# Ledger of designs, part 106: peptides against a protein of PDB entry 4PN1

Target 1, 261 residues: chain A of PDB entry 4PN1
Amino acid sequence: KIEMNFLNKPIVPDTTKVISNFLTHYLITEPVEHVEIEAKLGTLIDLETQNRFEFPVMNETILNPEFNLRTRFESDMTASEHKYLNEFLNQAFRDSQKPGRLPFAYKHTKQVDLFYETEDNSRDKIRVSKNQSDNQVLACVKKRRVADLFLYCPNDAFDIRISISDELPVSMPSGNQQPSLTRLKDRVGYVHQEIKIDLTKTTQNDPVYDTTERHELEVEFGNIADLRDRAQKAKDGMEAPLFRRVQLFMDNVRILRREHS

## One batch from the design tools (peptide; made by RFdiffusion4, then SolubleMPNN)

Design b1_p18_6_s4 (from b1_p18_6 with E4D N8K A10F)
Fold by OpenDDE base, seed 1:
Structure b1_p18_6_s4 (fold): chain B 261 residues (1-261), chain A 18 residues (1-18)
Amino acid sequence: as target 1 above (261 residues)
Amino acid sequence: SLADILAKGFTNKNVVTD
């Protein structure tokens, strides 16, 4: 018989602990009511060089938010990278259908997002999401970005932004109000153990600029109630369920960010 | 601050006990 260490107890990886603290704060301590928690693959860009950010570390590192590193995060990738990830996830989906595995669920959605200004001219806009096929309203929300964590991943194809957002349900804009912006979203969604992995192609038409297209991959906690419960237990002294869930989430993120065409 | 939240955490435990 072997033991995992001289205490024979699981240790907490720094990344798991930090992210768990981050989540617990916005789930329990200062709770966001309609919280969305997602990780996006992208690139930390050095504002001075406009190249990928460079930091003297050799592994996944959560950047300290107290330091201004003069970076921006670009939640985008090339079409070829996006296609590669799609193929990769399709294979993972197929493999998960085999006996003895937990299967992926799969969904393909095409929607249009209409953005409206608020009467208060607040920074937050109202987003109305409609299904492209039947024009049915899927959601009407005011989304606010609450907090971000950035992970620099020097060994991988992508860096990571973990974001806390508040998606407040709101009433539909008046019929006489025109949208300030319209975006088309083609989303392929994979769900495994209540963790959502979405590949999204977003098309935006601008009257002044040419049509822009973005290719995004995001990983989201699909069961916020469960996560909140785990966070509460952690606050009460039982950390294991939260740590396990965060570890699972991050392992999925790690798998994806290492893939490249 | 967020940095303080991240550093302090909800407990001082570095090992898991069920």
Scores: peptide ipSAE 0.309, ipTM 0.884, DockQ to the pose 0.066
Fold by OpenDDE base, seed 3:
Structure b1_p18_6_s4 (fold): chain B 261 residues (1-261), chain A 18 residues (1-18)
Amino acid sequence: as target 1 above (261 residues)
Amino acid sequence: SLADILAKGFTNKNVVTD
């Protein structure tokens, strides 16, 4: 007979606790009203060397946000990496349709994002998203980045940025306003147990620079109300439901960042 | 500070998930 440990119970890792604290702060303590919580795969770049950041650690590490490490985060990957992850997720989707499994949901969206300046000339722009085929409005929001948490992952192909954003629904811009920026997005979305995984190809035309393409993968909490409820319970002394949900989220992120490495 | 919040939000005592 074997046991998990001398308590014979599963325990929560430090990473889960720290991230849970981060989420609880912006869900409960200083609540963001229209919160979006996502993790993006990318690379921490050392501004001094312009190479991937190197830190004297040997595993997944949450960076202390109070220290300026002189880094930038590039939420991008190569086309080949992006294609590989797409094929991987397609196979995972197929496998999940088998009896005894919880199935993925799948959605493919081609959209155009139009960015408009606000009437008050605020820093935040209004984003109008439309379906490319019929110009149906999908969303109209004003998005503000609230906080970031960075995970340095020296053993994997990608580092991680977890972001808290405020996506405020707003009225459509007046018909007389012209967009300041236009982006085309080809998005493939997978949902499993209310965790969203999106692969996005973004094309942007610049009048000065050549057309640029970006390839992004993001993981998002699909049920914020449930997550907020779990965070509130944690504040009230019952932490396990929150830890389980954060663990699920992070395990999905870990699978994705390790697959190509 | 945010770092303090991250470190002190939950107890350092062992927590089980079931």
Scores: peptide ipSAE 0.282, ipTM 0.853, DockQ to the pose 0.067
Fold by OpenDDE base, seed 4:
Structure b1_p18_6_s4 (fold): chain B 261 residues (1-261), chain A 18 residues (1-18)
Amino acid sequence: as target 1 above (261 residues)
Amino acid sequence: SLADILAKGFTNKNVVTD
C-alpha cells in the first residue's frame, strides 16, 4: 500500500493557491458583478525581439503582475495548431461518450459581433452578438477587462493569460447607429464538467495582427455561481472546494497547452 | 498590490482539507 505523501492527504499546488486568491479577490473581495473568467492560450512576446520571451524559469510560472516585463500577450496560434487541437478535442469528445465517463457537450456556433461606440465616448464599446444564420441576438454587453494573470509555460507550446472581465448587459444601440467594427466568429465549443473549451476562428480587421483570421483557444469557468460559492466558502475558512475546482480548471488548461502538432 | 493579494489570500498550509 502506498500513500500520497507523509500526511497521506492531497496537497494544493502553489499555482492553485495563487490563482484561487486571484479569483477570490474578484469574486468576493472586490466582486465583479457580471464576471467572465477565462484562460487563453497564446504567447508572451518579448517586445524587443518580437519572439517568445525567455524567462529564467524551467516550468509553469505565474508572472508577478507588479513587474513590467516588457512583454505583450498574443492570443493566437497557427491554423495547423488550431486544427490539431480541434481534432484532439473531437477525439476527447468521442471518448467521453463511452460508458463510465462523463460526457462532453458540443456546440458549433457561427456568430457576428457588432461593436458600437457609446454615446459618452467611453473607451468601452457595446458588443452585440448575433447568430449568423438567423440574426438572433445572443448578447448585448459592454465588456471591461478587469485583471489579467499571465502564466509563462516554457515546456509547452503556449503561454496562458487568465483574464477577469466584467460583461455588463446593456440596452441595444439605437437603430440609427452603425457598428464601428464587425467581427465574424466561427466557434466550436466543448463543455466538460462545466468547464468550457472554445476553439474560435475570428475574422476581423485588427491592426494588431497581420492576419485577417485569428485562431484562439480559450478555457472558461462555465458555472460562475458555483465558483463564487466556492470562493465564499474559502473566505469563510473552507478552501478545499475552491482549490479542487481551480485544480480541475488548470489541469484542463495544461492538457490543452501541451497538445501541439 | 495585486501581488500582495495573490500571496496573502489564503493560509500557508498546503494540505487540501474539508
Scores: peptide ipSAE 0.177, ipTM 0.783, DockQ to the pose 0.067
Fold by OpenDDE base, seed 5:
Structure b1_p18_6_s4 (fold): chain B 261 residues (1-261), chain A 18 residues (1-18)
Amino acid sequence: as target 1 above (261 residues)
Amino acid sequence: SLADILAKGFTNKNVVTD
């Protein structure tokens, strides 16, 4: 009989611990009330070269937020890469429907996001999301980016940004207000074990600039209440449930970022 | 700092318990 190690128990990767600490801070220690936690696939761009950032590491590495690496994160990919990931996820979806597996759920949505300036001159805009088909309001929020954690992934197609955001529900803007920005989103969503994977095509019309299209893939914790509970338990000395959930989340992210056309 | 927060672990244990 083979054992996985001399303890015959799964170990917690250092990455899992660090990310768990990151999440616990904004879930429990300094709790964000309406927290959204997502990982986006993209590219860390070196501002000096305008190419993908190069760092002397050989594998997945959480970047120390204390260091200014002169980078920007581009949460975008080519249409070809996006298509490949969509096909990949479609196959994964199909395979998960087989007996003995936990199935994916699937949802396709087309929405329009309307952004409004706030009266208090806050940098945070009000976002009204509507379903394109029936104009039903899906959400009206003021989203604030709270924190980012970047993972440099030299062996994979994409780098990762994990972000903590506060999505504060707010009242609808007055009927007299015009949106400062409008974005059309075509989103394909996959959910597996309460982890949400979204492929999104975003079209933005700018009166000054040409229409731009972005292709994004994001992975989100679909059950924040459960995650918060796990984080609280971790604070109370039972860390395993949190570590397992974070490990699952990151494994899904790792699967996706390795795939490319 | 955020880095300090990230480094502050819950435990020295690195084994996932059942």
Scores: peptide ipSAE 0.241, ipTM 0.806, DockQ to the pose 0.065

Design b1_p18_7_s2 (from b1_p18_7, 6 letters changed)
Fold by OpenDDE base, seed 5:
Structure b1_p18_7_s2 (fold): chain B 261 residues (1-261), chain A 18 residues (1-18)
Amino acid sequence: as target 1 above (261 residues)
Amino acid sequence: LKEEQELLAKKLHEKAYK
């Protein structure tokens, strides 16, 4: 018989522990009320060279936020990469419909995002999202970025940014207020075991990317209540449920960041 | 590790909002 190690028990990767502790802070210790937790695929750019960041490591590495590495994160990919990932996920969707598998859910959404300035001139804009087909309001929120955790992935096509955000529901802007920015989004969404995977084509003015169209892939925890419960259990000394959920999330991210045409 | 990560997370939060 073969055993996995000399204890014949699973071992938790250090990456899983670090991410779990990071999430626990914003779920339990200093809780964000309307928390969104997502990973975006992209590229860590060295501000000095404007090329992909180069760090003396040979595998997936969480960057220490205490160090200023003089980097920026570009959450974009080429149209061809985006198309390939769409085809890949479509196949994964089809395969998951077979007997004995857990099925994907699929949703295609076309929306318009309208951004409004706040009356108090706060840095955070109000975002009103509407369905393009019927103009139904999908959401009205003020979103703030709370924290980021960056993973440098030298062996993969993409680096990863894990973000903690606070999405505060707010009242609709006054009817006389004009939006400061309009964004069109074409999103295909896949959900598997309450992990959301979204491919989004965004049309907007973006001075950073020097393009009107962006192609993004994001992976999000679809059940925050469950995740918060797991994080609380971890604080109480039972870490395994949280580690398993974070491992699932990261494995999905790892699959996606390795795919390329 | 847990305490250290919580401290780092707190610092990130402070940088984001201050």
Scores: peptide ipSAE 0.000, ipTM 0.327, DockQ to the pose 0.096
Fold by OpenDDE base, seed 2:
Structure b1_p18_7_s2 (fold): chain B 261 residues (1-261), chain A 18 residues (1-18)
Amino acid sequence: as target 1 above (261 residues)
Amino acid sequence: LKEEQELLAKKLHEKAYK
């Protein structure tokens, strides 16, 4: 007979616990009403060197938000990296269709995001998302970034930003308003066990830099209601369901950030 | 859990306003 440790009880990794507490705060303690919770792959860049920041750690590390580290997070990757991840996820999709596995769901979407200024000149713009094929309105929201948690991953191709956002549904802008910014999004989405993995190519026109293309990979909690329920249970003293869900989320993130050509 | 949440909130607040 084998036991998992000298107590023969599960132990929660610090990473899981810290992230769970972070999520619980914005799900329960100071609840964000229309919360979006996602992790993006990218690079922590030292503002002084413009290179990837180097921390004196040897593995995945959650950065303490108390410190101003003079970093920025770039959620972009190369077209080659993005293509490789797409191929990797396509293979994972195919493998998951085999007997005995839980299958991925797949969706390819092309949308146009139109950004509008608000009447009160709020910093948060109204985003109208439309389907490129038929111009059907998919969403009209004001998205507010609420909080970020950064993970430095020295052994992997990418660092991670976990973000809490509020996507507030709002009324459509008046017909006479012109968008201040237009963005095209080509997104392939993979869903496994209610965790969403999106590869997005974003095309944006810039008056100075002409047309730019960004390549992003994000991992999102696909069932916020369930996550909020788990967070409430955690607040009430039953933490295991939340920890399990966060661990699943992070394991998917870890797989993706380790995968490179 | 509650204490850890409060500590994190405090840290995030401090970062936002420094």
Scores: peptide ipSAE 0.000, ipTM 0.313, DockQ to the pose 0.089
Fold by OpenDDE base, seed 3:
Structure b1_p18_7_s2 (fold): chain B 261 residues (1-261), chain A 18 residues (1-18)
Amino acid sequence: as target 1 above (261 residues)
Amino acid sequence: LKEEQELLAKKLHEKAYK
């Protein structure tokens, strides 16, 4: 007979505990009201070399925010990498439709985002999102990034930024106000077990830098109410449900960051 | 460890807003 360890019980990875505590803080301890929790694939850049940073570690590592690491995070990838991930996710979608599997949901969205300055000249802009096909308003929000947690992944194609944001619904800007910025978004969205995976191509017209394109992959918790419930249970001494959900989220992120052409 | 991690989360919050 084979046992998994000397207790013959599952063990929780340290990474799962650290991330779970980070999330619990912004879900329960200092709660963000309209919270969005997402991971972006990208690259930690060394500000001195302008290349990918080289930390003295050999595997996935959560960076301690107390230290000034002299890095920036670039949430972008090449068009070829983005295309490869799209093909990979399309295949995963098809395979999940087979008997005995839990199916993906799929959605393709084309939208325009209009950014407006606030009357109080705050740093946070109002974003109006519209469907490109019928110009229907999808959302009007003021988004504020609350916190970031960075993971350096030396063995994979991408590093990870986990972000906590507050998306406050707000009234539409005055009809006399012109947008300060316009972005076109082409988004392919996949949902599996309430974890959202989005591939987004963003096009922006810049008077100085011409038309720029950005290619992003995001992984998001699709059920915040459930996640908040799990976090509350964790604060009350039952951590297993939260750990399981965070483990699922991170396993999906780990699959995606390893895939490249 | 849990208390130390919550303190770390607070510091992250303060840095993100500067």
Scores: peptide ipSAE 0.000, ipTM 0.298, DockQ to the pose 0.098; fails the geometry check
Fold by OpenDDE base, seed 4:
Structure b1_p18_7_s2 (fold): chain B 261 residues (1-261), chain A 18 residues (1-18)
Amino acid sequence: as target 1 above (261 residues)
Amino acid sequence: LKEEQELLAKKLHEKAYK
């Protein structure tokens, strides 16, 4: 007879607990009203070397926010990496349409983001998003990033930034205001079990620098109300539902960051 | 509550070692 350990009882991975506690803080303890929770694939850059950070660990590691590691996070990838991930997700989409599976939903969007300065000279800009085809306003928000949690992933193609943001709906800027920045976004979105996976190609026109293109992959919790409910239950002593949801989210992130040509 | 946590942990364990 084989037992799983000397107590013969299962345990929850520490990574799941740490992330769950991080989310619970900004969902329940100090709640962000219009919270967005997303993970971006990218690279932790060592500010001293300008290369990928080399931390003395051998596997996925959550970095302690209390320590300044003198790093920056670059949420970008090559066009080839982005294309590969798109093909990978397309195949995953197709496979999920088969009987016995939970299907992906798919959406392709092209939008223009216009950024405006605020009257109070706040660091936060107003973002107006419009549909590229008909110029219809999709959203007008002021987004503030509240907190970040970084995962160093030495064995994978990408490191991870989990971000807590506040997306405050605001009124449209006055008609006499000109945007300080314009971005074109070509986004392919996949949704599975209320987890959103977006591949975004962003084109930015800079008056000083030539047109720059970025390629991003983000994974987002698509049902914040459910997540908040799970976090509340966790605060009340029932942690399992939150752990399950966090594990699902992180498994999707892990699949994506490991996938490469 | 403990039972639900144990069930989750069991599933995670099975996933890791199957």
Scores: peptide ipSAE 0.000, ipTM 0.213, DockQ to the pose 0.033

Design b1_p18_7_s3 (from b1_p18_7, 9 letters changed)
Fold by OpenDDE base, seed 4:
Structure b1_p18_7_s3 (fold): chain B 261 residues (1-261), chain A 18 residues (1-18)
Amino acid sequence: as target 1 above (261 residues)
Amino acid sequence: LEEEQKELAEKLEKLAYK
């Protein structure tokens, strides 16, 4: 008989604890009402060198938000990297349809995002999302970034930004308002065990730089109510359910950031 | 908590050794 350790009990990685505490703060302690929690793949850029940040660590490391490391995060990848990840996820989807597996759900969405300035000159813009085919309004929201947690991943193709956002539903802008920005969004979405994985190609018309394309991969908690319940239990002394959910989320992120052509 | 830990342990054992 083999045991996992000298106590024969699961041990929680420190990364899982740190992330769980971060999430608990914005789910329970200072709760965000319309919370979105996502991880984006990208690159931590050193503002001094304009190259990828170099930190004296050898593995995945959560950066302390209390320290200004003079970095920016670029949530973009090449078209080839994005295509590779799409093919990888397509294969994972196919494999999950086999007997004995939990299946992925798949959705392809093409939408137009229209951004409007707010009357109060808030930094937050109103985003109206419409279906490209029929111009049906899908959503009208004001999104505010609340907090970020960065993971430096020296052994992988990408670093990670975990973001807490507040997506407030708002009324449609007045018919006389013109959008300040229009963005085409082509999204392929995969859902497994209520974790959403989205590959997004964004096309934006810039009056200065013409049309720019971005390729993003994001991983999102698909069941916030369940996550909030788990976080509440953690505050009440039962941490295991939250740790399991965070571990699942992070394992999916780790799989994706390690995959490269 | 003990039951949940036990269930997780059993799942991990199945993944590791089967």
Scores: peptide ipSAE 0.000, ipTM 0.237, DockQ to the pose 0.025
Fold by OpenDDE base, seed 5:
Structure b1_p18_7_s3 (fold): chain B 261 residues (1-261), chain A 18 residues (1-18)
Amino acid sequence: as target 1 above (261 residues)
Amino acid sequence: LEEEQKELAEKLEKLAYK
């Protein structure tokens, strides 16, 4: 008989523990009320060279946010990479419809995001999201970035940013206000076991990017209430449910960041 | 684990974007 280890018990990877603790802080310790938790695929760029940063590590590594590493994160990919991931996810969707599998859900959304400046704080813009076909208002929110956790992935095509955000519902801007920015979003969304995977083509004017069109892939926790319950249990000494959920999330991220044409 | 969580929480509090 083969055993897992000399204790014959599962062991939790350190990466899972670190991420779980990070999430627990913003779910339980200093709780964000309207929390959004997502991972974006992208590239850690060295500010001095403008190339992908090279850390002296050989595997997936969470960067310590206390150190200024002189990096920025670019949440973009090529159109070819984005197309490949779309085809990959389409195949995964088809395979999941087979008997004995848990099925993906699929949604295609085209929306317009209108950004408005706030009178009280110039840093946080109000985002009004509308359906592109009928102009129906989907959401009106003020999004605040709370925290980021960066993973350097030297063996994969992409690095990862995990972000904690607060999406505060707010009233619609006054009818006399003009949007400061307009963004078109073409989003293909997949949901599996309450993990959301979104491929988004975004067209906007951006001072950071030379191109008006961006290609993004996001992975999001689809059930925050369940995640918060798991985090509370972890604080109470039962960590296994949280670790399992974080492991599922990270495994999906790891699958996606390894895919290349 | 509790002490490690507390240290991480304190580190994260310092890094939270206000």
Scores: peptide ipSAE 0.007, ipTM 0.271, DockQ to the pose 0.108
Fold by OpenDDE base, seed 1:
Order: C-alpha cells, then structure tokens, then sequence
Structure b1_p18_7_s3 (fold): chain B 261 residues (1-261), chain A 18 residues (1-18)
C-alpha cells in the first residue's frame, strides 16, 4: 500500500497558502466591496537593466511586496504568443466538449472603453464600456487598484501579477464631457469551473506612439461570492475549500504561462 | 521548452560547482 506521505494526508503547497492569505485579507479582513481578482501574464522588468528581472530562485516565487525590487510589470505579450495561446485554448475548449469532461463556455466580445476624468480630480478615471456593434452601455465603473502580488516564474514564458481591484459602479458622465481616452478591446473569453480566461487585444491611440496594440491574457475568479464564502470559512478554521479553489486557479495559470510557441 | 530546460540545466550546473 502506498501513502501520500508520513501523515498520509494531503499537504498544501506554501504558494497556495500565501496567495490564500493575500486574498483573504482583501475579501474578509479589509474587504473590498466590488472586488475583482485577476492574474495577468506578463514580464517583470528590472528598472535598472530594462530586461526581465532576475532573482536568485529556481522556480515560481512570490515576491515579498514589502521589498522594493525596482521592477515594473508589463502585462503584454507578442502577437505570436497571443495567437498560440488562443489556438491552445481553442483546442482545450474543443476537448472539454467531449463526453466525461466539464465543458468550457466561450464568448467573443468587442467593446469600446471610454475613459473620463472625475469631477473630484481623483486619480481614478471613470470607464464607460460599450458594445462596438450597437453602442449599448455594458458598464460604467471607477476601477481602483488595491493591491498586487507578483510571482516571478524563471522557468516559464511569463511572470504573473495577481491584482486586487475595486470596480465601483458609478453614474454616467455628463453629456458634455469628452473622453480623455478611447480604447478598443477585442476579447475572447473562456470559462471553466467558474475560472475566466480572457485573451484581449487592445488598440489605443497614443499621441506619441501612434496606434498601440496590446495583447493580454487574464485569469479571473468568476465567482467572487463563492470565493468570499471560502475565505470566510478559512478565517473560521476550515481552510481546505479556499485552498482547493486557489489551487485550481493557480494550476490554470501555470498551464497557461508554460505554453509558448 | 528546450531553451528553458537548457537554462535550468545551466543553473543546476552552477549549483553543483558551488
């Protein structure tokens, strides 16, 4: 007979614990009301070298936010990488439709984001999202970045930023206000077990750099209410449900960041 | 994947010589 370990019990990886604690803080301890929790694939850039950050670790490592490592995170990838991931996810979608699997859901959306300055001159802009086809308003929000957790992934194509944001619903800007920025988004969304995976092509006009295209991949918790419930249970001493959900999320992220052409 | 494996191998070699 084979046992899992000398306790014959599952063990939770430290990464899962650290992330779970991070999420619990902003779900329960200092709760964000309209919380969005997402992971973006990208690159940690060393501000001194302008190259990918190098740290003396050999595997996925959560960077301590208390240390200023003089880095920036670039949430972008090449068009070829983005295309490869799209093809990969399309195949995963197809395979999930087979008998005995849990199916992906798929959605393709094209939207326009209009950014407006706030009357109070706050740093946060109001974002009005509209459907490109019919100009229907999809959302009007003020998004505030609350916290970030960075994962340095030396053995993978991408590093990871996990972000906590507050997406506050707000009233539409006055009809006399002009948008300060317009952004086109072409988004392909995949949902599996309430984890959202979005491939987004963003086009933005920049007065300095002309038209800039960005390619992003985001992984998001699709059921915040469930996640908050799990986090509350964890605070109450039952951590397993939260750990399982975080593990699922991170395994999906790990699959994606390992894929490259 | 091959490049990443090569980099990992190089890192492991550096550890072996330390």
Amino acid sequence: as target 1 above (261 residues)
Amino acid sequence: LEEEQKELAEKLEKLAYK
Scores: peptide ipSAE 0.000, ipTM 0.213, DockQ to the pose 0.025
Fold by OpenDDE base, seed 2:
Structure b1_p18_7_s3 (fold): chain B 261 residues (1-261), chain A 18 residues (1-18)
Amino acid sequence: as target 1 above (261 residues)
Amino acid sequence: LEEEQKELAEKLEKLAYK
C-alpha cells in the first residue's frame, strides 16, 4: 500500500493556494459583480531591455503584485504559434470525442467590437459587440480591469497573466455617436469541463501602423456562479472544491503554454 | 462536498507519483 506522504493527506501546491486566495478576494471579499476571470498567454517584457524579463528562478513563479518590476505584459504571439496551437487544440478536440473521454465543445465566432467614449469622459469605453455576418448585437458592456496576477514561466514558451475584469452591462450608445475604435475578432472557442479556451485573431485599424493583427490565446472560467460558490465555501473554511477547480484551470494553462513548434 | 474532496485528493496523489 502506498501513501501520498507521511501524513497520508493531500497537500495543495502553493501556486494553487495563492491563485485561489487571489480569486476569493475578488469573488467574495471585494466582490466584482460581473466578473470575468481569464488567463492569457504572452510575454513579460522588461521595460529597460525590451526583452523578456529574466527572474532568478527556474520554474513557474507567481510575481508579487506589491513590487513594481518595471515590466509590461504582451498578450500576443506569432501567426505560426497561433496556428500551431489551433492545430493542437483541434487534435485535442478530436481525441476528446473518443469513447471514455469528456468531449470538447467547439464554437467559431466572428464579431465586430465597436468602442465608444462615455459621456462622463470615463477612461472605460463602452464596447458594443456585433456578429460580423448579420450585425446582430451580442453585447454592450463597459469593461474595467480590476486586478492582474502574473506568472513567470522560464521553462515555457509563454508567461501568463491572470486577469480579473468587471464587464458591466450598459445601454447602447446614442445613434449619433461614432465609435472611437473598431476591432474585428475571429475567435475559435473550445470548452472542456466548463473551462473555455479561446484562440482569437484581432484586426484593428491603427492611425500610425495602419491595420494591425494580434493573435491571442486565453483560458477562462466558464462557470462563474459555481466558482463563486466554491470561493464562498473556501472563505467558510472548506477550500478543497475551490482548489480543485483552480488546479484544473491551471493544468489547462500549463498544457497550452508548453506547446510550441 | 465529500466527493469533491476525494477527487482532489486522488488528483494530487496522481501528481505526486509521476
Scores: peptide ipSAE 0.000, ipTM 0.243, DockQ to the pose 0.029

